Peptides against a protein of PDB entry 1ZZD. Designs and how they scored, part 131

Target 1, 109 residues: chain A of PDB entry 1ZZD
Amino acid sequence: FQVVNPYLLRDLVDLGIWDEGMKQYLITQNGSIQGLPNVPQELKDLYKTVWEISQKTIINMAADRSVYIDQSHSLNLFLRAPTMGKLTSMHFYGWKKGLKTGMYYLRTQ

## One batch from the design tools (peptide; made by RFdiffusion4, then SolubleMPNN)

Design b2_p30_6_s2 (from b2_p30_6, 14 letters changed)
Fold by OpenDDE base, seed 4:
Structure b2_p30_6_s2 (fold): chain B 109 residues (1-109), chain A 30 residues (1-30)
Amino acid sequence: as target 1 above (109 residues)
Amino acid sequence: SKEEEEEEKFYEEELKKFEELLKELEELEE
């Protein structure tokens, strides 16, 4: 199974930017922090060569699964029972919309 | 120190939670 670099997690926590939005970002960006404006370049360079989750894989999984984000209080990703066909597509679309909102959330934090 | 131990515990717990999330996603794909 895919694992997370414990040192990356620690650094993100130490920066005070570890939250549910960050978790979503890491998932949707194949584990890359390169696009985060609030992360020092030094850390980006450090983790650039580290193994990252395939974004394509995550997107494919999302397309086939029911995933939603709770936006009532904070960004939070939840997995529901897998759906098929049109229902799956609908949920995937909703997830993508949630991603855009989530990215905005991260930028504003 | 006690504070360091608590911090380490927090890191480990958060790591576990996130890895579990990733694991669940991967298992659903298989």
Scores: peptide ipSAE 0.303, ipTM 0.812, DockQ to the pose 0.020
Fold by OpenDDE base, seed 3:
Structure b2_p30_6_s2 (fold): chain B 109 residues (1-109), chain A 30 residues (1-30)
Amino acid sequence: as target 1 above (109 residues)
Amino acid sequence: SKEEEEEEKFYEEELKKFEELLKELEELEE
């Protein structure tokens, strides 16, 4: 299963932006903070990996309908369809598929 | 200091809670 970087958690707490909205955001973004406007670029660079998937790609794999996340001041997850449970299941499937594809790509290059 | 120790405990507890949440969500996929 997915493991969280303890230093990332600490930095988010220190920034004062660690809350339930942030947790849900990280779940839907596979741990990526690249899309957060309230995070310093220095931290984004520090935690960036080649395995990160864009928000749009994740949403396309995880749900037929769009998911909106308010990232400005407070983080709020807005779901139209499917249900949260179904979205979560499909999200993890998409994440695993993305990783496998990436590994295959690097191996064949 | 005591304050630093309390902060460290907070980090550890939050990390554990979040990882357990992720584990539960992944198990629902199966």
Scores: peptide ipSAE 0.312, ipTM 0.817, DockQ to the pose 0.021
Fold by OpenDDE base, seed 1:
Structure b2_p30_6_s2 (fold): chain B 109 residues (1-109), chain A 30 residues (1-30)
Amino acid sequence: as target 1 above (109 residues)
Amino acid sequence: SKEEEEEEKFYEEELKKFEELLKELEELEE
């Protein structure tokens, strides 16, 4: 199972980039934020050395929050790239089913 | 302060929701 780092969540929220797109990105990247251009390098360095947020924890948070933030357009570029973490069609299915709003982007290899 | 408590509550709720989502996805894959 995967667990989300609560401090990472706080930082992403404080940056104003915690949205459905971010949740989906975290799922596809297995909790890694290393590829996000809108995250300060300081934070990337901090979380590089710690256990990254599990997909399971990220998905749970995303399902509960339906607030959309404009950062989704930037994250769309990352979703078009191959997944760097554990991701299956079932993950996307479960994500979409758990959300009251439509999935921002669905991509499977 | 009250504002700090509300912020903390928000973080905790979001964390819980995200963890639940991940759990659901994991269960679907298994």
Scores: peptide ipSAE 0.267, ipTM 0.804, DockQ to the pose 0.034; fails the geometry check
Fold by OpenDDE base, seed 5:
Structure b2_p30_6_s2 (fold): chain B 109 residues (1-109), chain A 30 residues (1-30)
Amino acid sequence: as target 1 above (109 residues)
Amino acid sequence: SKEEEEEEKFYEEELKKFEELLKELEELEE
């Protein structure tokens, strides 16, 4: 089982954007924060990994562009189609097939 | 300080919860 990078969690909490929507987003995006507009680029660079699945990749895998993130206040992930479950399944399928690493969220050194 | 300890506890609890959630989801997909 892969562990979560505790520093990423701390940084997201400190930014005030850690909520249930963020958790769901991270799950569907294989821990990637690259697609979050409310995250400083510095943090994106810090936690960038070759094992991340971009939002675009997830959308392409689902063959649907119904994913929307509301960044006005708190991070909220809106799914029309496919459902969150379907996105999660695709995520974990790819994870098991070759995207697995020692850490779910890797800090770039 | 006490405040620092509380913050640390919060981080640790959230980390644990999230890891458990991920583990559960992984197991469901197997």
Scores: peptide ipSAE 0.339, ipTM 0.828, DockQ to the pose 0.021

Design b2_p30_6_s3 (from b2_p30_6, 13 letters changed)
Fold by OpenDDE base, seed 1:
Structure b2_p30_6_s3 (fold): chain B 109 residues (1-109), chain A 30 residues (1-30)
Amino acid sequence: as target 1 above (109 residues)
Amino acid sequence: DKEEEEEEKWYEEELEKYKKELEEKELLEK
């Protein structure tokens, strides 16, 4: 599966820069857009702070777009301090919301 | 902060729900 935050995907589509090349780039960069020269700095800053965004809200929004996520992408979830409990909670919640596959967990190095 | 605390609480609540459902499933399968 392909690891993409649905909000990021929306923004990239709106910018008209979503294509196969972009998809492959994101795969190699584990979803990071920081190195993309054709992305506005404002978007980079927005997604730079994903660690402070509620992952519950991200899952809710992904569930609302479940057909889109199920077909082509896996949801990126970001945690500053991941634990087995947190991962289990998010996966369980996502499952109950209808996200059967495509959840990918990321953390800072 | 408050938002972080709320999210931590959410993790705990969902984990508890998971454990409960797991226990119920295991009991039914025995």
Scores: peptide ipSAE 0.194, ipTM 0.752, DockQ to the pose 0.470
Fold by OpenDDE base, seed 3:
Structure b2_p30_6_s3 (fold): chain B 109 residues (1-109), chain A 30 residues (1-30)
Amino acid sequence: as target 1 above (109 residues)
Amino acid sequence: DKEEEEEEKWYEEELEKYKKELEEKELLEK
């Protein structure tokens, strides 16, 4: 699977910090640049991985979209350390927000 | 991480709300 976003790669090259070391770092960090001190904060905000975005925000955005689109698309949620409590919370919150589409939960291996 | 802590807090809050609704439902069904 793709670890590095192609647009992120472009921006890292433009910053002049792309090299083999950076590539290996990103592989070990599952594509995350949040821990890099030489990357501007605006790029860190732009290139958050799915594991670095609040799932609450993901649910909110999906609920907002449901007003304008059909209910045929499912929603994928991502958790580093899923628990039954977290899954229950997300499902409960999503339901209260009006989400009636399927919700799928993915985790890191 | 502050964002992680806030999300964990959100999970706990929503779980508490869920439990309260279950308790209220059980009370109404008795």
Scores: peptide ipSAE 0.190, ipTM 0.742, DockQ to the pose 0.914
Fold by OpenDDE base, seed 2:
Structure b2_p30_6_s3 (fold): chain B 109 residues (1-109), chain A 30 residues (1-30)
Amino acid sequence: as target 1 above (109 residues)
Amino acid sequence: DKEEEEEEKWYEEELEKYKKELEEKELLEK
């Protein structure tokens, strides 16, 4: 299956909670484990899906590593409900953070 | 969700900052 991160799958197996029910649950939740009460918070933090991470954090991380990466690399952003306001906000913030070059690719859920 | 609310707030704040700078720039160019 393509919904579950392979490393997450391993950890769920190690926890002994992987079964057909869990598989179906993750499919319906688009890979999210945030709602599972029997999963440690540490794993929830580790395996957040792209839709569960602040894009502000993504931009910050990109700005931090931009000194060490090729400027030809693009930045992928993920928004469930994109608006012109959000796009403008992210572009403005990224610009202020020093992301003067590079492409932004928007993905929607 | 608290994190989602904070992110939405961030979008609004940054957009407001953008608008403010734009207005200031327009005033300076007049």
Scores: peptide ipSAE 0.156, ipTM 0.696, DockQ to the pose 0.895
Fold by OpenDDE base, seed 5:
Structure b2_p30_6_s3 (fold): chain B 109 residues (1-109), chain A 30 residues (1-30)
Amino acid sequence: as target 1 above (109 residues)
Amino acid sequence: DKEEEEEEKWYEEELEKYKKELEEKELLEK
């Protein structure tokens, strides 16, 4: 269970904004810095949680790694508010990208 | 959130494509 990326920690220290309050904030926000007004946008773009990344991109990366995901590997997808439509879309897109076989695990926040 | 809106649009577009392909498949099997 690691909420804060070590490189993110370094950058926050370099900015001089790291303190106990910041630590507690990150814990409550599950590692997200997107809501912090005193953090440069470039750092926000660099440090995104799984909930802040397009699942389309996740599927693309999976397709680049392997056309077939066997029993030893799985694709984890993250949706805050999953629907049957979204699930169908992701599976269909994955299929078109060559993921003919695989195990998809849906995670919800 | 613009990125979130774009992803929602992607879901809708892919779902529509899926439905279209299902309809075409049914026509071929007819």
Scores: peptide ipSAE 0.153, ipTM 0.686, DockQ to the pose 0.932

Design b2_p30_6_s4 (from b2_p30_6, 15 letters changed)
Fold by OpenDDE base, seed 2:
Structure b2_p30_6_s4 (fold): chain B 109 residues (1-109), chain A 30 residues (1-30)
Amino acid sequence: as target 1 above (109 residues)
Amino acid sequence: SAEEAEDEKFDEEELKEYLEELEKKKLEEE
């Protein structure tokens, strides 16, 4: 199954672009919406998947504190940008809500 | 501003936990 943030699905519905074709696209793209030209960039930034996040960054943050510190410096730069801070907060909020309400699992018919 | 307030609410430790959870979910899906 493809795990998808339920709020992403909501937002796609709100955009009026949710259909069976979109569903199949998300399944084939492992939940990524980055390739969709009709999705606002803000939503693309908000709903980054694990495949869209640097695996190296994740591993470094988890395994090496010194690298984590280094990444934190770059993160600090990221957070200093108000727009990026807002997007990050929204991302966390969406993630938390997704966990609380349950993740949506896309499947083929 | 509202944007500044949202930025101030950000927690780096929470981000770490978020990213680790994403990795976990990826591994579970494979």
Scores: peptide ipSAE 0.015, ipTM 0.344, DockQ to the pose 0.089; fails the geometry check
Fold by OpenDDE base, seed 5:
Structure b2_p30_6_s4 (fold): chain B 109 residues (1-109), chain A 30 residues (1-30)
Amino acid sequence: as target 1 above (109 residues)
Amino acid sequence: SAEEAEDEKFDEEELKEYLEELEKKKLEEE
């Protein structure tokens, strides 16, 4: 299954382009909207930064067990970097909101 | 503002749980 940003889903719905075809496309593209011609560039840039980059960074940090063992110190260093801290907060907020409203998962039929 | 909201402090333990969940999901997706 693939976790999707609830704000992305909202924005795609607001654009009127969310359908089963779009769902399948996102699955094949690992959640990337960069290749969609009918999405504004500003939105692409937003989710590239907020979701794609932040997800990669956060997951990489979590996957490093050495960082995980000393997570408090590593997290403090990460949060002290303003840009990375903001990205983490935005990503986490999206996740938390998804939990509150019901996390949406993409998967093949 | 949106920027101020981005600087919102979250519970560190909740963030740890979030990171663990993301790692788990990544492994399950591979």
Scores: peptide ipSAE 0.017, ipTM 0.382, DockQ to the pose 0.148; fails the geometry check
Fold by OpenDDE base, seed 3:
Structure b2_p30_6_s4 (fold): chain B 109 residues (1-109), chain A 30 residues (1-30)
Amino acid sequence: as target 1 above (109 residues)
Amino acid sequence: SAEEAEDEKFDEEELKEYLEELEKKKLEEE
């Protein structure tokens, strides 16, 4: 399964682009929205840093899971970009709160 | 801050090393 930030899901719904196809895309992309043409760049910049942090945490929790090993190169490319400065304190708080209270689990159909 | 930037860089390096170790383990188990 894939754990996804609930605020990301909210924003995708607010954009009117959330559907089964989008869900499957996120599963295949390990939660990344960077490749989506119909998402505003501002949101991509925001969730780039959030995605990197969340994936790091998930990988650390699942040290024996080969699924994350296969995505290592892609993750490293994202981490090379200094995107932490784009994360506001308010958004970081929201992200942390989401992790503690209500993560959404994506599963293949 | 400069401290935050340093911590971020350290975390990225640690993650890279961790992932490399996992890849090595995977290859040894094949």
Scores: peptide ipSAE 0.015, ipTM 0.296, DockQ to the pose 0.041
Fold by OpenDDE base, seed 1:
Structure b2_p30_6_s4 (fold): chain B 109 residues (1-109), chain A 30 residues (1-30)
Amino acid sequence: as target 1 above (109 residues)
Amino acid sequence: SAEEAEDEKFDEEELKEYLEELEKKKLEEE
């Protein structure tokens, strides 16, 4: 399962575009809204940054736990627990995929 | 599809290597 950002969910609901189709789309995109044509670019930019930071934080937390809980065992614990391992992998994959698409910065002159 | 996404296998070895690298870097910063 995937946890949708509650703020993103709110914004999509406020836009009136939240439905089952949108939900399924987000599942397949690991929470990314970048490919949605009916979402304002401003929101895409916002949630791109927030999402990437959050995903990076999750990975860093996993790594941090591995440092404090015997290096050899903590990483193994995440990978040994199928659910946690899968979730961590999903987050990592999503984060990495996001990075590969390139970062967009809105520049104002 | 959503079903395909649920069945998608992730490269856990790549993740493992990445996390190990991060752990190493953190230890070096201590």
Scores: peptide ipSAE 0.019, ipTM 0.370, DockQ to the pose 0.114; fails the geometry check

Design b2_p30_7_s1 (from b2_p30_7, 12 letters changed)
Fold by OpenDDE base, seed 1:
Structure b2_p30_7_s1 (fold): chain B 109 residues (1-109), chain A 30 residues (1-30)
Amino acid sequence: as target 1 above (109 residues)
Amino acid sequence: KEELEKLLKEEEEAKKEEEEEEKKAEEELE
């Protein structure tokens, strides 16, 4: 299983560009979509900070709320067709929650 | 756009705080 940002996964699926090639690309790019020509700039801007966060934060976010992707299937439980404002708010909420979870685990380890 | 920029700025600031807290936590666990 590969854990990816659930909101990013949703957006890529909604764009109809999610496939195994995209999955492998994201793995090699540590979740960055900046180099993808078929992604709208607004999404690149939105997820720029997602790529800039620490690997620990990404892992912690994934541990709390993640979309697990296997080689053949993707599971997306998030709302479809959100506004940009909603996407940003959800992203920030997820990130902030990841930070809180991360701090908890770091202190208890 | 303004709301997005605000949130992105807040995320950047929170990331800096995270890095400081991570460092502190790592030092406490050492």
Scores: peptide ipSAE 0.008, ipTM 0.213, DockQ to the pose 0.055
Fold by OpenDDE base, seed 5:
Structure b2_p30_7_s1 (fold): chain B 109 residues (1-109), chain A 30 residues (1-30)
Amino acid sequence: as target 1 above (109 residues)
Amino acid sequence: KEELEKLLKEEEEAKKEEEEEEKKAEEELE
């Protein structure tokens, strides 16, 4: 699972603050940098916006998929439904757009 | 059914490849 946004990873490396401790912190904080004292506020604001947009997109996809998750219990049983193709496409689309973490949370909830 | 199984397999393989690439990228940054 891509827990860390690749752009965030690059920015943290460029700041020279990327280490194993930072990695573990981000994992425990679900990718949030808001609590990090050594990160510039401008970067926090940038990734707050990205996180908010991503979460909103994930929530919208989840809302579209909550119909699917209720159906996913049935769809795991009924792989033949025409709706399965659309849902697989949405899953692939979410995955390709880097929404892996959001998709994981949707599956774990 | 066969097409769906193929797509699911391709997705699983792509996820594994991406995880491996990500792990390699993380190791290269270390």
Scores: peptide ipSAE 0.000, ipTM 0.196, DockQ to the pose 0.019
Fold by OpenDDE base, seed 2:
Structure b2_p30_7_s1 (fold): chain B 109 residues (1-109), chain A 30 residues (1-30)
Amino acid sequence: as target 1 above (109 residues)
Amino acid sequence: KEELEKLLKEEEEAKKEEEEEEKKAEEELE
């Protein structure tokens, strides 16, 4: 798990403030530099936006995974009495359920 | 900063469009 964005690392090195203490600080702050007094505000604003984008990406990935899980779960329920008609119906039902979950995640962000 | 804020806004807009398309697809399955 990379806590520190590689571009952030570069910028902190360029500022001459990267050290082991800074590394540990960022780990404890989940990569946030907002609390650092020796970082220019412009850089804080830049990486705030990057962090927001990253969170949205995580939610999008979670939504995609939830679609897969819901489809698989729905399919497993119908394997008890498999007919082609039921399997087809459950495929679409599982997809619909997955969409609902995905849409929920999108609205939550 | 401004470029990233623009990208964030564009991402939000794209997600709204995607959500709308997904909603339409869901309604077609009902």
Scores: peptide ipSAE 0.006, ipTM 0.187, DockQ to the pose 0.110; fails the geometry check
Fold by OpenDDE base, seed 3:
Structure b2_p30_7_s1 (fold): chain B 109 residues (1-109), chain A 30 residues (1-30)
Amino acid sequence: as target 1 above (109 residues)
Amino acid sequence: KEELEKLLKEEEEAKKEEEEEEKKAEEELE
């Protein structure tokens, strides 16, 4: 997932504060730098709009997730004899799409 | 500049791998 805006990445590199820890922090914070004490306030103000965009993206992903949940329910209803491979693929797909709700209806025959 | 270019290339490669895995998962669901 592109969690980091390329311009933000450039600015963090220019500050000399980019590392794997910073990357993981940004992933956890959905691209927000507002909580970083070592980032100048001017950059925080500049990237407020990026944070708003990121929040909108998260909301859109959550809205899309509801559609995917509905599709996953439909898929679960039509899977008469799911192979273990298909179940694994469904779980993987759900995880990659950020589905937080597990498969509620495994009909095991 | 070289470090930034390296990071951008690594992110692009990671995206391609993710897209390939997603495609494989979708094909297994059909």
Scores: peptide ipSAE 0.014, ipTM 0.249, DockQ to the pose 0.030

Design b2_p30_7_s2 (from b2_p30_7, 14 letters changed)
Fold by OpenDDE base, seed 2:
Structure b2_p30_7_s2 (fold): chain B 109 residues (1-109), chain A 30 residues (1-30)
Amino acid sequence: as target 1 above (109 residues)
Amino acid sequence: MEELKKELEKLKEDEKEEEEDVKKAEELLK
């Protein structure tokens, strides 16, 4: 089970703030970076949006499952489910687009 | 530090896998 989004981890590493303490913090906060003062607000906003989209999709697809699961594994599972293929595709597309757009804005500021 | 490096590597691998899945998803949307 991975609480930390791999893209988020990359961004935290790029910021030079990733360490064991940060890892434990994120585990305690269910992957949320909203309370971290040393994270740019734009990044918080990005992952807030991505998190919301992801959780909504996961809830809609699996009502009996935890909202906090390994994002990569959960998405992989949904792609393998024929009945959820289209919805999963839309989710992935939206997530990727959101991340790319957010990172673009962070670079241009 | 070694454990953290290993974790980072695993997460990077997972990220690559996710990116591949996104590409597959994009193809399904065409």
Scores: peptide ipSAE 0.015, ipTM 0.243, DockQ to the pose 0.037; fails the geometry check
Fold by OpenDDE base, seed 1:
Structure b2_p30_7_s2 (fold): chain B 109 residues (1-109), chain A 30 residues (1-30)
Amino acid sequence: as target 1 above (109 residues)
Amino acid sequence: MEELKKELEKLKEDEKEEEEDVKKAEELLK
């Protein structure tokens, strides 16, 4: 389980605000940067979208197996893209996180 | 800075492993 997205880590390093305190903060906040000062709003909006995707995916995977399959198909389309830009990669991360959590729930049902 | 770069590279490697796991999961759901 990755708490910190590698793209987020890169962005925080580029901003010069990455340190051990920031790492621990992200762990306690499950990767959320919404409450951090000195982070551009554009980045907050981007990672908010990823979080929303992940939460929706987790909920759908727990509630409806057919919806989980649909999410997998959508993720497959992203994997087949020849080039994954930053936005596509972030979207994929959201789906991937959801799928990993969903697999856990499927094993327990 | 070198330690942070190493951590970043490790996270990228973990991401590749996760992508493989996702592919396996997709195959199980077919």
Scores: peptide ipSAE 0.013, ipTM 0.228, DockQ to the pose 0.035
Fold by OpenDDE base, seed 5:
Structure b2_p30_7_s2 (fold): chain B 109 residues (1-109), chain A 30 residues (1-30)
Amino acid sequence: as target 1 above (109 residues)
Amino acid sequence: MEELKKELEKLKEDEKEEEEDVKKAEELLK
């Protein structure tokens, strides 16, 4: 289970605050940096937004699948027995999309 | 620095693997 997003890791390294303590903190906080006093608020806001976008993406994907459930037996089987791997993949996919969107907004500002 | 680079590379590889899994899942849904 990948707890730390690679882009977040990069940003923390660029800030010079990445260490073993930070790693353990992120693991215990499920990847959240919101409680870290040495992280700029702008970065916290960025990853908060990314998280929100990711969750919306997951919800939208689930909603889209629900429409297909009535039409596809294969989809029903997929939804009835989702593997943790598949759910994790969907989460990471949503996260990645969120990051791309967030980075786009930062460039336009 | 080397350990960090290795960790970043591992994370990128994991991300690629997950993207492939998502693509496979999407194909099963078509």
Scores: peptide ipSAE 0.014, ipTM 0.260, DockQ to the pose 0.076; fails the geometry check
Fold by OpenDDE base, seed 4:
Structure b2_p30_7_s2 (fold): chain B 109 residues (1-109), chain A 30 residues (1-30)
Amino acid sequence: as target 1 above (109 residues)
Amino acid sequence: MEELKKELEKLKEDEKEEEEDVKKAEELLK
C-alpha cells in the first residue's frame, strides 16, 4: 500500500528536497505536504485539490450507485462488491484525474 | 547516492503500478 502519491514523490525529488527525513514525514502525515515550509504554495494548492477531488470521486461514485447501475453493468458490479484492490484503483483513478486537471491549470497560468 | 537510486527505482515501479490500477479503474467505470 502506497501512502504517498508517486507524482508527489517525483515533484519532491525534482525540488531536491526528497530525503529519508521527508519520507518519514510524509508517512506520518498521510501523504500531506501542506505543513512543509520548503514546498512552493502552488504545489501545495495543487495536491490539496487533487486529494479533495480523489476523495470526492470515491464518495460520489458510491452515492450515485443507482445512476451507474443504469449506465454500466461493470460499474454496478464494481460498486456492489468493492474489494480493497478495487477501492485502491478508484482512489488512484480519482487522484490521477485530479492531477491531470490540476497540472493543466498550473501550466496555463 | 545509492539510497536515492533505490528510492527512484521504487518510485518508478510504484508509478507503473498506479498507471495499471488507473487503467483498470477506467475500464470498470465505462
Scores: peptide ipSAE 0.014, ipTM 0.255, DockQ to the pose 0.074

